# Ledger of designs, part 1: peptides against a protein of PDB entry 2L2L

All scores and structures are predictions.

Target 1, 42 residues: chain A of PDB entry 2L2L
Amino acid sequence: SPEERERMIKQLKEELRLEEAKLVLLKKLRQSQIQKEATAQK
Below, numbering starts at 1 at the first letter of every chain, in headers, positions and changes, except where a header shows other numbers.
Peptide ipSAE is a variant of ipSAE made for these designs: the mean of its two directions, with the distance scale d0 fixed at 1.0 Angstrom where the peptide's residues are scored. Compare it only between designs on the same protein; published cut-offs may not carry over.
The geometry check fails a fold that doesn't show the stated peptide or that is severely misdrawn somewhere.

## One batch from the design tools (peptide; aimed at target 1 E20 L23 L26)

Design b1_p8_1 (made by RFdiffusion4)
Pose (drawn by RFdiffusion4):
Structure b1_p8_1 (pose): chain A 42 residues (1-42), chain P 8 residues (1-8)
Amino acid sequence: as target 1 above (42 residues)
Amino acid sequence: LEELREQL
């Protein structure tokens, strides 16, 4: 099932974008807590 | 993807 192998790559590709998007957002949160306290507690 | 999941 060669297609199955390729399918896994496509699936991991999608999750990779979502997984990375959370990471980029977390980096902003860190910098958001540095300047002017953190206004929002959540 | 496994590396990014570990980082998060």

Design b1_p8_1_s1 (made by RFdiffusion4, then SolubleMPNN; from b1_p8_1 with L1V E6K)
Fold by OpenDDE base, seed 3:
Structure b1_p8_1_s1 (fold): chain B 42 residues (1-42), chain A 8 residues (1-8)
Amino acid sequence: as target 1 above (42 residues)
Amino acid sequence: VEELRKQL
């Protein structure tokens, strides 16, 4: 139904928002690891 | 994809 389709689109948009937030955190963690390795080589 | 659209 059109209503079931709208509910599914709302759920997929919330899942996308959560995965985007997770990707930002993983990128920050990766950057902190690279910085820690670069400071340990000095 | 079209078969999934018919189930909604």
Scores: peptide ipSAE 0.029, ipTM 0.466, DockQ to the pose 0.040; fails the geometry check
OpenDDE base, seeds 1, 2, 4, 5: peptide ipSAE 0.029, 0.029, 0.028, 0.028; ipTM 0.494, 0.477, 0.476, 0.466; seeds 1, 2, 4, 5 fail the geometry check

Design b1_p8_2 (made by RFdiffusion4)
Pose (drawn by RFdiffusion4):
Formats: structure tokens, C-alpha cells, sequence
Structure b1_p8_2 (pose): chain A 42 residues (1-42), chain P 8 residues (1-8)
């Protein structure tokens, strides 16, 4: 099932973007707590 | 898998 192998790559590609998006957002949160306290507690 | 480990 060669297609199965390719399908896994496509699936991992999608999750990869989501997973990375959260990482980038987390980095902003760190810098958001440095300047002017953190305004929002959440 | 590496990115999931980084998120955890």
C-alpha cells in the first residue's frame, strides 16, 4: 500500500503546521509577559 | 513527532 505511506506524510504535514502555529504563538506569549506586565492574566 | 514532543 504505497499510497498509505504517502498518506502518512500528508497527515503529518497538516499536524506539523498546527503544531508549529502553537509554538510560534507561545513564543509571543513569552514576549508579551516581558513588556508592561502581562495585562491579561489568561 | 518532534514538534509534539516540543509542545509537551
Amino acid sequence: as target 1 above (42 residues)
Amino acid sequence: SELKEELE

Design b1_p8_2_s1 (made by RFdiffusion4, then SolubleMPNN; from b1_p8_2, 4 letters changed)
Fold by OpenDDE base, seed 1:
Structure b1_p8_2_s1 (fold): chain B 42 residues (1-42), chain A 8 residues (1-8)
Amino acid sequence: as target 1 above (42 residues)
Amino acid sequence: EELRKLLE
């Protein structure tokens, strides 16, 4: 059904948005770890 | 539009 397709597209867009937000957080965490290690070596 | 083609 076109309504089932639109519901599935909405769910996949919400999931993608959550995974993108998670990826941004993981990238920030990784950068913070590298900066802490670089500061601890000085 | 691409997500609609994946559900056909």
Scores: peptide ipSAE 0.052, ipTM 0.578, DockQ to the pose 0.064
OpenDDE base, seeds 2, 3, 4, 5: peptide ipSAE 0.039, 0.041, 0.035, 0.050; ipTM 0.523, 0.526, 0.509, 0.565

Design b1_p8_2_s2 (made by RFdiffusion4, then SolubleMPNN; from b1_p8_2, 3 letters changed)
Fold by OpenDDE base, seed 5:
Structure b1_p8_2_s2 (fold): chain B 42 residues (1-42), chain A 8 residues (1-8)
Amino acid sequence: as target 1 above (42 residues)
Amino acid sequence: DELREQLE
């Protein structure tokens, strides 16, 4: 039904938003690891 | 949206 399609599109948009937030967190974690390694080598 | 077209 058109209503089921709209619900599925809303779910997929929320999943995409959650994966984007996860990618931002993983990028921050990776940067923190690189900074920690660069400070441990001094 | 390609996703809307695939569900029609």
Scores: peptide ipSAE 0.045, ipTM 0.555, DockQ to the pose 0.051
OpenDDE base, seeds 1, 2, 3, 4: peptide ipSAE 0.035, 0.035, 0.036, 0.029; ipTM 0.514, 0.505, 0.509, 0.488

Design b1_p8_3 (made by RFdiffusion4)
Pose (drawn by RFdiffusion4):
Structure b1_p8_3 (pose): chain A 42 residues (1-42), chain P 8 residues (1-8)
Amino acid sequence: as target 1 above (42 residues)
Amino acid sequence: EELREELE
């Protein structure tokens, strides 16, 4: 099932974008807490 | 998988 192998790559690709998007957002949160306290507690 | 581990 060669297609199965390719399918896994496509699936991991999607999750990879979502996983990364959270990472980039987390980096912003760190810099958001540095300037002017953190206004929002959540 | 590496990015998932870093996120966890």

Design b1_p8_3_s1 (made by RFdiffusion4, then SolubleMPNN; from b1_p8_3 with E6K E8K)
Fold by OpenDDE base, seed 5:
Structure b1_p8_3_s1 (fold): chain B 42 residues (1-42), chain A 8 residues (1-8)
Amino acid sequence: as target 1 above (42 residues)
Amino acid sequence: EELREKLK
């Protein structure tokens, strides 16, 4: 159904937005780890 | 819109 396709597209867009937010968080976490390692070596 | 075309 066109309505089922629209629901699926909305769900996939929401999942994509959540995975993008998770990727940003993981990048920040990785940067914080690198900074902690760089400060622990000084 | 592009995702609607791929699901036709």
Scores: peptide ipSAE 0.038, ipTM 0.531, DockQ to the pose 0.055
OpenDDE base, seeds 1, 2, 3, 4: peptide ipSAE 0.031, 0.029, 0.031, 0.024; ipTM 0.507, 0.480, 0.489, 0.443; seeds 2, 3, 4 fail the geometry check

Design b1_p8_3_s2 (made by RFdiffusion4, then SolubleMPNN; from b1_p8_3, 4 letters changed)
Fold by OpenDDE base, seed 5:
Structure b1_p8_3_s2 (fold): chain B 42 residues (1-42), chain A 8 residues (1-8)
Amino acid sequence: as target 1 above (42 residues)
Amino acid sequence: LEARKQLE
């Protein structure tokens, strides 16, 4: 059904949004770790 | 647009 396809596309867009938010969080966490290591070595 | 074509 076209309605089922639209529901699936909406779900996949929400999953993509969650994975993008997770990727941003992991990048910030990695940057914070590198900065903490760089400040602990000074 | 492509996601609608792959579900046919």
Scores: peptide ipSAE 0.036, ipTM 0.536, DockQ to the pose 0.055
OpenDDE base, seeds 1, 2, 3, 4: peptide ipSAE 0.028, 0.025, 0.028, 0.023; ipTM 0.470, 0.462, 0.494, 0.399

Design b1_p8_3_s4 (made by RFdiffusion4, then SolubleMPNN; from b1_p8_3, 5 letters changed)
Fold by OpenDDE base, seed 1:
Structure b1_p8_3_s4 (fold): chain B 42 residues (1-42), chain A 8 residues (1-8)
Amino acid sequence: as target 1 above (42 residues)
Amino acid sequence: LEAKKKLE
């Protein structure tokens, strides 16, 4: 159905938004860990 | 040219 396809597209857009937000958070956490290790070596 | 994607 056209309505089923529209619902599926809305779901996939929300899943993409959540995975993008998760990726940003994980990149920040990784960067904080690298900075902590770099300060412990000085 | 409308590509009708049938996703079954």
Scores: peptide ipSAE 0.028, ipTM 0.464, DockQ to the pose 0.041
OpenDDE base, seeds 2, 3, 4, 5: peptide ipSAE 0.024, 0.023, 0.022, 0.026; ipTM 0.451, 0.441, 0.422, 0.468

Design b1_p8_4 (made by RFdiffusion4)
Pose (drawn by RFdiffusion4):
Structure b1_p8_4 (pose): chain A 42 residues (1-42), chain P 8 residues (1-8)
Amino acid sequence: as target 1 above (42 residues)
Amino acid sequence: LKLYEKEL
């Protein structure tokens, strides 16, 4: 099932974007807590 | 994938 192998790559691609998007946002939260306390506690 | 969960 060669298509199955390609399907896994496509699925991992999607999750990769989402996974990365949370990583980029987490980086902003770190810099958000450096300047002016952290206004929002959540 | 669990890169974000490992980073937490």

Design b1_p8_4_s1 (made by RFdiffusion4, then SolubleMPNN; from b1_p8_4, 6 letters changed)
Fold by OpenDDE base, seed 1:
Structure b1_p8_4_s1 (fold): chain B 42 residues (1-42), chain A 8 residues (1-8)
Amino acid sequence: as target 1 above (42 residues)
Amino acid sequence: IDRFKKAL
């Protein structure tokens, strides 16, 4: 059904936004760990 | 992706 396809597209767009937000957070956490390790070696 | 193909 066209309505079922529209519901599925909305769900996939929301899943994509959540995974993009998670990826940004994990990249920031990784960068913060690298910076802390680099400052602990000085 | 597989669920999307089944919904088309």
Scores: peptide ipSAE 0.057, ipTM 0.611, DockQ to the pose 0.048
OpenDDE base, seeds 2, 3, 4, 5: peptide ipSAE 0.056, 0.048, 0.049, 0.054; ipTM 0.606, 0.581, 0.577, 0.598

Design b1_p8_4_s3 (made by RFdiffusion4, then SolubleMPNN; from b1_p8_4, 7 letters changed)
Fold by OpenDDE base, seed 1:
Structure b1_p8_4_s3 (fold): chain B 42 residues (1-42), chain A 8 residues (1-8)
Amino acid sequence: as target 1 above (42 residues)
Amino acid sequence: VDRFKEAL
């Protein structure tokens, strides 16, 4: 049904928003690790 | 996204 497709598209858009937020967190964590390694070598 | 709109 076109209504079931619209519901599925809304669910996938919310899942994408959550995975984008998770990706931002993981990028910040990775950057913090690189910075800690660079400060421990001085 | 548009490929999923066609497959459903």
Scores: peptide ipSAE 0.065, ipTM 0.618, DockQ to the pose 0.051
OpenDDE base, seeds 2, 3, 4, 5: peptide ipSAE 0.049, 0.045, 0.047, 0.062; ipTM 0.567, 0.554, 0.557, 0.611; seeds 2, 3, 4 fail the geometry check

Design b1_p8_5 (made by RFdiffusion4)
Pose (drawn by RFdiffusion4):
Structure b1_p8_5 (pose): chain A 42 residues (1-42), chain P 8 residues (1-8)
Amino acid sequence: as target 1 above (42 residues)
Amino acid sequence: LKEPKLKK
């Protein structure tokens, strides 16, 4: 099932974007806490 | 937010 192998890559590609998007957002949260306290507690 | 484990 060669297609199955390719399918896994496509699936991992999508998750990779989402996984990365949370990482980039987390980085902003760190910098958001540095400047002017952190206005929002959440 | 939790950090996801990246899969490639």

Design b1_p8_5_s1 (made by RFdiffusion4, then SolubleMPNN; from b1_p8_5, 3 letters changed)
Fold by OpenDDE base, seed 1:
Structure b1_p8_5_s1 (fold): chain B 42 residues (1-42), chain A 8 residues (1-8)
Amino acid sequence: as target 1 above (42 residues)
Amino acid sequence: LEEPELKR
Protein backbone atom coordinates (compact mmCIF):
# COMPACT_ATOMS: atom_id res chain seq x y z
CA SER B 1 0.00 0.00 0.00
CA PRO B 2 1.02 3.71 -0.26
CA GLU B 3 0.79 3.84 3.58
CA GLU B 4 3.08 0.75 3.96
CA ARG B 5 5.59 2.39 1.54
CA GLU B 6 5.44 5.66 3.53
CA ARG B 7 5.98 3.76 6.84
CA MET B 8 8.97 1.89 5.31
CA ILE B 9 10.52 5.17 4.00
CA LYS B 10 10.09 6.79 7.47
CA GLN B 11 11.71 3.76 9.17
CA LEU B 12 14.67 3.69 6.71
CA LYS B 13 15.22 7.48 7.24
CA GLU B 14 15.26 6.93 11.03
CA GLU B 15 17.72 3.98 10.74
CA LEU B 16 19.96 6.12 8.46
CA ARG B 17 19.98 9.03 11.01
CA LEU B 18 20.86 6.62 13.86
CA GLU B 19 23.74 5.02 11.86
CA GLU B 20 25.06 8.51 10.87
CA ALA B 21 25.01 9.62 14.56
CA LYS B 22 26.78 6.35 15.57
CA LEU B 23 29.43 6.89 12.85
CA VAL B 24 30.13 10.47 14.12
CA LEU B 25 30.46 9.18 17.72
CA LEU B 26 32.83 6.32 16.68
CA LYS B 27 35.00 8.78 14.65
CA LYS B 28 35.25 11.10 17.72
CA LEU B 29 36.10 8.14 20.00
CA ARG B 30 38.79 6.89 17.56
CA GLN B 31 40.32 10.40 17.33
CA SER B 32 40.38 10.70 21.16
CA GLN B 33 42.20 7.31 21.40
CA ILE B 34 44.82 8.38 18.79
CA GLN B 35 45.40 11.68 20.69
CA LYS B 36 45.82 9.82 24.04
CA GLU B 37 48.34 7.39 22.47
CA ALA B 38 50.27 10.33 20.92
CA THR B 39 50.46 12.08 24.37
CA ALA B 40 51.58 8.85 26.14
CA GLN B 41 54.59 8.58 23.73
CA LYS B 42 56.00 12.02 24.88
CA LEU A 1 -13.20 -4.50 -14.42
CA GLU A 2 -13.31 -4.24 -10.62
CA GLU A 3 -10.09 -2.41 -9.74
CA PRO A 4 -8.23 -4.66 -7.25
CA GLU A 5 -8.79 -3.04 -3.83
CA LEU A 6 -5.43 -1.39 -3.20
CA LYS A 7 -4.21 -3.08 -0.01
CA ARG A 8 -3.97 -0.12 2.44
Scores: peptide ipSAE 0.032, ipTM 0.461, DockQ to the pose 0.017
OpenDDE base, seeds 2, 3, 4, 5: peptide ipSAE 0.031, 0.027, 0.032, 0.027; ipTM 0.454, 0.447, 0.455, 0.431; seeds 2, 4 fail the geometry check

Design b1_p8_5_s2 (made by RFdiffusion4, then SolubleMPNN; from b1_p8_5, 3 letters changed)
Fold by OpenDDE base, seed 1:
Structure b1_p8_5_s2 (fold): chain B 42 residues (1-42), chain A 8 residues (1-8)
Amino acid sequence: as target 1 above (42 residues)
Amino acid sequence: LEEPKLRR
């Protein structure tokens, strides 16, 4: 149905938003690890 | 002909 298709599009948009937020968090965590390793070598 | 119950 048109309603089922609209529900599926809303679900896929929510999944995309959650994976984008997770990717930003993982990039920040990775950068913090690299900075800690770079300070431990000085 | 039973109309297929429209899946909402």
Scores: peptide ipSAE 0.043, ipTM 0.516, DockQ to the pose 0.018
OpenDDE base, seeds 2, 3, 4, 5: peptide ipSAE 0.042, 0.039, 0.042, 0.042; ipTM 0.507, 0.494, 0.501, 0.501; seed 5 fails the geometry check

Design b1_p8_5_s3 (made by RFdiffusion4, then SolubleMPNN; from b1_p8_5 with K2E K8R)
Fold by OpenDDE base, seed 4:
Structure b1_p8_5_s3 (fold): chain B 42 residues (1-42), chain A 8 residues (1-8)
Amino acid sequence: as target 1 above (42 residues)
Amino acid sequence: LEEPKLKR
């Protein structure tokens, strides 16, 4: 059980790291879309 | 008396 808890904490830390990386990518994609729309309206 | 196998 202490080793199962440690494995679960390691898994949740990796999932958090992947979701943080995904959030950074989505923010960049959103910003690129806003810039593309702002340049298409000129 | 077999000790209960500690669940990992």
Scores: peptide ipSAE 0.035, ipTM 0.476, DockQ to the pose 0.016
OpenDDE base, seeds 1, 2, 3, 5: peptide ipSAE 0.034, 0.034, 0.028, 0.031; ipTM 0.471, 0.471, 0.445, 0.447; seed 2 fails the geometry check

Design b1_p8_6_s1 (made by RFdiffusion4, then SolubleMPNN; its pose is not in this set)
Fold by OpenDDE base, seed 5:
Structure b1_p8_6_s1 (fold): chain B 42 residues (1-42), chain A 8 residues (1-8)
Amino acid sequence: as target 1 above (42 residues)
Amino acid sequence: EELREKLE
């Protein structure tokens, strides 16, 4: 139904938003690791 | 919008 399609699109948009937020967190974590390694070598 | 057209 059109209503089921709209619910599925809303769910997929929310899943995408959560994976984008997770990707931002992982990028920040990776950058923090690189900075920690660069400070431990001084 | 493209996801709505593929589900008709």
Scores: peptide ipSAE 0.043, ipTM 0.552, DockQ to the pose 0.050
OpenDDE base, seeds 1, 2, 3, 4: peptide ipSAE 0.036, 0.031, 0.031, 0.025; ipTM 0.532, 0.499, 0.502, 0.464

Design b1_p8_6_s2 (made by RFdiffusion4, then SolubleMPNN; its pose is not in this set)
Fold by OpenDDE base, seed 1:
Structure b1_p8_6_s2 (fold): chain B 42 residues (1-42), chain A 8 residues (1-8)
Amino acid sequence: as target 1 above (42 residues)
Amino acid sequence: EELRKLLE
């Protein structure tokens, strides 16, 4: 059904948005770890 | 539009 397709597209867009937000957080965490290690070596 | 083609 076109309504089932639109519901599935909405769910996949919400999931993608959550995974993108998670990826941004993981990238920030990784950068913070590298900066802490670089500061601890000085 | 691409997500609609994946559900056909």
Scores: peptide ipSAE 0.052, ipTM 0.578, DockQ to the pose 0.063
OpenDDE base, seeds 2, 3, 4, 5: peptide ipSAE 0.039, 0.041, 0.035, 0.050; ipTM 0.523, 0.526, 0.509, 0.565

Design b1_p8_6_s3 (made by RFdiffusion4, then SolubleMPNN; its pose is not in this set)
Fold by OpenDDE base, seed 5:
Parts: C-alpha cells; sequence; structure tokens
Structure b1_p8_6_s3 (fold): chain B 42 residues (1-42), chain A 8 residues (1-8)
C-alpha cells in the first residue's frame, strides 16, 4: 500500500540519520586516537 | 532486499 511505502521511507530515513550520526562519532573517535598517538610520540 | 517484499 502507499501507506506502507511511506512508513518504509520514514524508517529508512531514520536509519540513515542514525548511521550518519554514528559515522560522525566514529570519525571524531578516530581523530581523537590519531591526536593521542601524535601527542604520545612528541 | 527485505524492503522490496513488503511493498506489494
Amino acid sequence: as target 1 above (42 residues)
Amino acid sequence: LAAREKLK
């Protein structure tokens, strides 16, 4: 049904939003590790 | 793939 399609699109948009937020967090964590390694080598 | 079977 068109209603089921709309529900699916809303679910996929929410999943995408959560994966984008996770990706931002993982990038920040990765950058923090690189900075810690760079400061530990100085 | 699971998203296409529920749309019929």
Scores: peptide ipSAE 0.035, ipTM 0.547, DockQ to the pose 0.049
OpenDDE base, seeds 1, 2, 3, 4: peptide ipSAE 0.034, 0.028, 0.031, 0.027; ipTM 0.540, 0.518, 0.532, 0.473; seeds 2, 4 fail the geometry check

Design b1_p8_6_s4 (made by RFdiffusion4, then SolubleMPNN; its pose is not in this set)
Fold by OpenDDE base, seed 5:
Structure b1_p8_6_s4 (fold): chain B 42 residues (1-42), chain A 8 residues (1-8)
Amino acid sequence: as target 1 above (42 residues)
Amino acid sequence: LELREKLE
């Protein structure tokens, strides 16, 4: 059904938005780890 | 665009 396709596209767009937010969080976590290691070596 | 075309 065209309505089922629209629901699936909306769901996949929300899943993509959640994975993008997770990637931003993981990048921030990685950067915080690198900064913590760089400050512990001084 | 490709996901809309594969469901017709």
Scores: peptide ipSAE 0.040, ipTM 0.546, DockQ to the pose 0.050
OpenDDE base, seeds 1, 2, 3, 4: peptide ipSAE 0.038, 0.032, 0.034, 0.026; ipTM 0.535, 0.501, 0.511, 0.465

Design b1_p8_7 (made by RFdiffusion4)
Pose (drawn by RFdiffusion4):
Structure b1_p8_7 (pose): chain A 42 residues (1-42), chain P 8 residues (1-8)
Amino acid sequence: as target 1 above (42 residues)
Amino acid sequence: LQLYEKEL
């Protein structure tokens, strides 16, 4: 099932964008806590 | 994938 192998790559591609998007947002939160306390506690 | 969970 060669298509199955390609399907896994496509699926991992999608999750990879999502996974990365949370990572980039987490880097912002770190910098958001440096300037002016952190205004929002959540 | 678990990159974000491992980073937490």

Design b1_p8_7_s1 (made by RFdiffusion4, then SolubleMPNN; from b1_p8_7, 7 letters changed)
Fold by OpenDDE base, seed 4:
Structure b1_p8_7_s1 (fold): chain B 42 residues (1-42), chain A 8 residues (1-8)
Amino acid sequence: as target 1 above (42 residues)
Amino acid sequence: IDKFKRAL
């Protein structure tokens, strides 16, 4: 149904938004790890 | 670390 397709697109957009937020957190975690390694080597 | 683990 066109209504089922619209509901699926809304769900996939919300999933994409959550995965983008997780990717930002993983990038911050990676940066924090690199900074900790760089401070432990000094 | 634990704040990021809880948000994933």
Scores: peptide ipSAE 0.084, ipTM 0.662, DockQ to the pose 0.075
OpenDDE base, seeds 1, 2, 3, 5: peptide ipSAE 0.059, 0.069, 0.069, 0.068; ipTM 0.609, 0.632, 0.634, 0.628

Design b1_p8_8 (made by RFdiffusion4)
Pose (drawn by RFdiffusion4):
Structure b1_p8_8 (pose): chain A 42 residues (1-42), chain P 8 residues (1-8)
Amino acid sequence: as target 1 above (42 residues)
Amino acid sequence: EEELEEKL
C-alpha cells in the first residue's frame, strides 16, 4: 500500500502546521507578558 | 510545547 505511506506524510503535514501555529502563538504570549504586565490574566 | 515538539 504505497499510497498509505504518502497518506501519512500528508496527515503529518497538516498537524505540523497546527502544531507549529500553537508554538508561534506561545512565543507571542511570552513577549506579551514582558511589556506592560500582561493585561489579560488568561 | 514539549508535546508539540515531540510530535514535530

Design b1_p8_8_s1 (made by RFdiffusion4, then SolubleMPNN; from b1_p8_8 with E3K E5R)
Fold by OpenDDE base, seed 5:
Structure b1_p8_8_s1 (fold): chain B 42 residues (1-42), chain A 8 residues (1-8)
Amino acid sequence: as target 1 above (42 residues)
Amino acid sequence: EEKLREKL
């Protein structure tokens, strides 16, 4: 139904938003690790 | 989005 399609699109948009937020967090964690390694080598 | 709406 059109209503089921709309619910599925809303769910997929929310899942995408959560995976984008997770990707931003993982990029920040990776950058923090690189900075920690670079400071431990000084 | 419309292409997804047409496939469901």
Scores: peptide ipSAE 0.046, ipTM 0.564, DockQ to the pose 0.057
OpenDDE base, seeds 1, 2, 3, 4: peptide ipSAE 0.046, 0.036, 0.035, 0.034; ipTM 0.567, 0.520, 0.518, 0.511; seeds 1, 2, 3, 4 fail the geometry check

Design b1_p8_8_s2 (made by RFdiffusion4, then SolubleMPNN; from b1_p8_8 with E5K E6K)
Fold by OpenDDE base, seed 5:
Structure b1_p8_8_s2 (fold): chain B 42 residues (1-42), chain A 8 residues (1-8)
Amino acid sequence: as target 1 above (42 residues)
Amino acid sequence: EEELKKKL
């Protein structure tokens, strides 16, 4: 039904938003690891 | 979105 399609689109948009937030967190964690390694080599 | 609405 059109209502089931709209619910599925809303669910997929929320899943995409959560994966984007996870990607931002992983990029920050990666940057913190690189900085920690660069400070441990000094 | 419109392509997804057509495939569901």
Scores: peptide ipSAE 0.037, ipTM 0.543, DockQ to the pose 0.059
OpenDDE base, seeds 1, 2, 3, 4: peptide ipSAE 0.036, 0.026, 0.037, 0.023; ipTM 0.546, 0.477, 0.544, 0.438; seeds 2, 4 fail the geometry check

Design b1_p8_8_s3 (made by RFdiffusion4, then SolubleMPNN; from b1_p8_8 with E5R E6K)
Fold by OpenDDE base, seed 5:
Structure b1_p8_8_s3 (fold): chain B 42 residues (1-42), chain A 8 residues (1-8)
Amino acid sequence: as target 1 above (42 residues)
Amino acid sequence: EEELRKKL
């Protein structure tokens, strides 16, 4: 139904938003690791 | 989004 399609689109948008937020977190963690390694080598 | 609505 059109209503089921709309619910599925809303769910997929929420899943995408959560995966984007997770990707931002992982990028920050990776950058923090690189900085920690660069400071431990000094 | 509209193309996704057509495939569901």
Scores: peptide ipSAE 0.042, ipTM 0.553, DockQ to the pose 0.059
OpenDDE base, seeds 1, 2, 3, 4: peptide ipSAE 0.042, 0.042, 0.044, 0.028; ipTM 0.553, 0.554, 0.559, 0.474; seed 3 fails the geometry check

## One batch from the design tools (peptide; aimed at target 1 R5 I9)

Design b1_p9_1 (made by RFdiffusion4)
Pose (drawn by RFdiffusion4):
Structure b1_p9_1 (pose): chain A 42 residues (1-42), chain P 9 residues (1-9)
Amino acid sequence: as target 1 above (42 residues)
Amino acid sequence: EIQQLEEEL
């Protein structure tokens, strides 16, 4: 099932973006807490 | 994991 192998790559590619998107957002939160306290507690 | 699967292909 060679297609199965390719399918796993495509699936991981999607998750990879989402996974990354949370990482990038998490860095913004860190910098958001540095300037002017953190306004929002959540 | 993607690189390993590409090597296998």

Design b1_p9_1_s1 (made by RFdiffusion4, then SolubleMPNN; from b1_p9_1, 3 letters changed)
Fold by OpenDDE base, seed 5:
Structure b1_p9_1_s1 (fold): chain B 42 residues (1-42), chain A 9 residues (1-9)
Amino acid sequence: as target 1 above (42 residues)
Amino acid sequence: EIEELEKEL
């Protein structure tokens, strides 16, 4: 149904938004690890 | 800071 397709698209957009947020957190975590390593080498 | 980011994952 067109209505079922619209519901599925809304769900997939919400899942995509959550994965984009998780990717931002993983990038911040990676930068913090690099900074910790750079501080431990001084 | 790192421990707060680990709780949000």
Scores: peptide ipSAE 0.054, ipTM 0.632, DockQ to the pose 0.023
OpenDDE base, seeds 1, 2, 3, 4: peptide ipSAE 0.053, 0.054, 0.054, 0.053; ipTM 0.633, 0.634, 0.629, 0.632

Design b1_p9_1_s2 (made by RFdiffusion4, then SolubleMPNN; from b1_p9_1, 4 letters changed)
Fold by OpenDDE base, seed 5:
Structure b1_p9_1_s2 (fold): chain B 42 residues (1-42), chain A 9 residues (1-9)
Amino acid sequence: as target 1 above (42 residues)
Amino acid sequence: KIEELEKEL
């Protein structure tokens, strides 16, 4: 059904938004690790 | 996977 397809697209867009937020968090964590390694080598 | 789900709707 066109209505079921629209519901599935809305769910996939919400899942994509959650995975994008997770990717931003992992990038911040990686940057914090690199900064800690660079401060531990001084 | 998306095309298989589109056949069940």
Scores: peptide ipSAE 0.021, ipTM 0.475, DockQ to the pose 0.166
OpenDDE base, seeds 1, 2, 3, 4: peptide ipSAE 0.021, 0.021, 0.021, 0.020; ipTM 0.472, 0.473, 0.465, 0.461; seeds 1, 2, 3, 4 fail the geometry check

Design b1_p9_1_s3 (made by RFdiffusion4, then SolubleMPNN; from b1_p9_1, 4 letters changed)
Fold by OpenDDE base, seed 3:
Structure b1_p9_1_s3 (fold): chain B 42 residues (1-42), chain A 9 residues (1-9)
Amino acid sequence: as target 1 above (42 residues)
Amino acid sequence: EIEKLRKEL
């Protein structure tokens, strides 16, 4: 039904929001690792 | 800081 489709779209939007948040955290973690390696080589 | 980010994933 149109109502079931709307519920599914809301669920997929929430899943996407959580995956985008995880991707931001992974990018920050990677940057912090590169900075730590660059400071350990000096 | 890195340990906080690892707990939030």
Scores: peptide ipSAE 0.061, ipTM 0.647, DockQ to the pose 0.024
OpenDDE base, seeds 1, 2, 4, 5: peptide ipSAE 0.036, 0.060, 0.030, 0.060; ipTM 0.529, 0.646, 0.486, 0.647; seed 4 fails the geometry check

Design b1_p9_1_s4 (made by RFdiffusion4, then SolubleMPNN; from b1_p9_1, 5 letters changed)
Fold by OpenDDE base, seed 4:
Structure b1_p9_1_s4 (fold): chain B 42 residues (1-42), chain A 9 residues (1-9)
Amino acid sequence: as target 1 above (42 residues)
Amino acid sequence: KIEELRKEL
């Protein structure tokens, strides 16, 4: 139904938002690891 | 197939 499609689109948009937030966090964690490794080698 | 899946939603 049109209402089921609209609910599914809203769910997929929220899932996408959560995955984008996880990706930003993982990129920050990765950058922090690279910086810690670069400072431990000095 | 893709048009049938669009009818089940």
Scores: peptide ipSAE 0.025, ipTM 0.446, DockQ to the pose 0.169
OpenDDE base, seeds 1, 2, 3, 5: peptide ipSAE 0.032, 0.028, 0.027, 0.030; ipTM 0.512, 0.487, 0.477, 0.499; seeds 1, 2, 3, 5 fail the geometry check

Design b1_p9_2 (made by RFdiffusion4)
Pose (drawn by RFdiffusion4):
Structure b1_p9_2 (pose): chain A 42 residues (1-42), chain P 9 residues (1-9)
Amino acid sequence: as target 1 above (42 residues)
Amino acid sequence: EEEIEEAME
């Protein structure tokens, strides 16, 4: 099932974007806590 | 991708 192999790649590609998106957002949170306390506690 | 190809082979 060669298509199955390719399908896994596509699926991982999607999740990779979402996974990364959280990572980039987490970094912004780190820099958001450095300047002017952190205004929002959440 | 390479790992998926090897695992599928």

Design b1_p9_2_s1 (made by RFdiffusion4, then SolubleMPNN; from b1_p9_2, 3 letters changed)
Fold by OpenDDE base, seed 1:
Structure b1_p9_2_s1 (fold): chain B 42 residues (1-42), chain A 9 residues (1-9)
Amino acid sequence: as target 1 above (42 residues)
Amino acid sequence: EKEIEEEFE
């Protein structure tokens, strides 16, 4: 139905928003690890 | 297009 498609689109948009926020956090954590390793080697 | 309509009973 049109209502089921609308519910699915809302769920997928929420999942996408959560995964985007997780990807931003993981990228920052990875960058912080690389920076700590580069400072420990000096 | 029809395959997405079959997943929504």
Scores: peptide ipSAE 0.038, ipTM 0.522, DockQ to the pose 0.198
OpenDDE base, seeds 2, 3, 4, 5: peptide ipSAE 0.032, 0.037, 0.026, 0.030; ipTM 0.446, 0.515, 0.389, 0.491

Design b1_p9_2_s2 (made by RFdiffusion4, then SolubleMPNN; from b1_p9_2, 4 letters changed)
Fold by OpenDDE base, seed 1:
Structure b1_p9_2_s2 (fold): chain B 42 residues (1-42), chain A 9 residues (1-9)
Amino acid sequence: as target 1 above (42 residues)
Amino acid sequence: EEELEKEFE
């Protein structure tokens, strides 16, 4: 039904927003680890 | 588009 498609699209948009926020956090954490390792080797 | 319509009865 059109209503089921609309519910699925809303759910997928919410999941996408959460995974995008998680990816931004993980990228920042990874960069911080690399920077700490590079400063510990000097 | 047509493949997404097959998942909705």
Scores: peptide ipSAE 0.048, ipTM 0.555, DockQ to the pose 0.272
OpenDDE base, seeds 2, 3, 4, 5: peptide ipSAE 0.040, 0.042, 0.036, 0.037; ipTM 0.515, 0.529, 0.507, 0.515

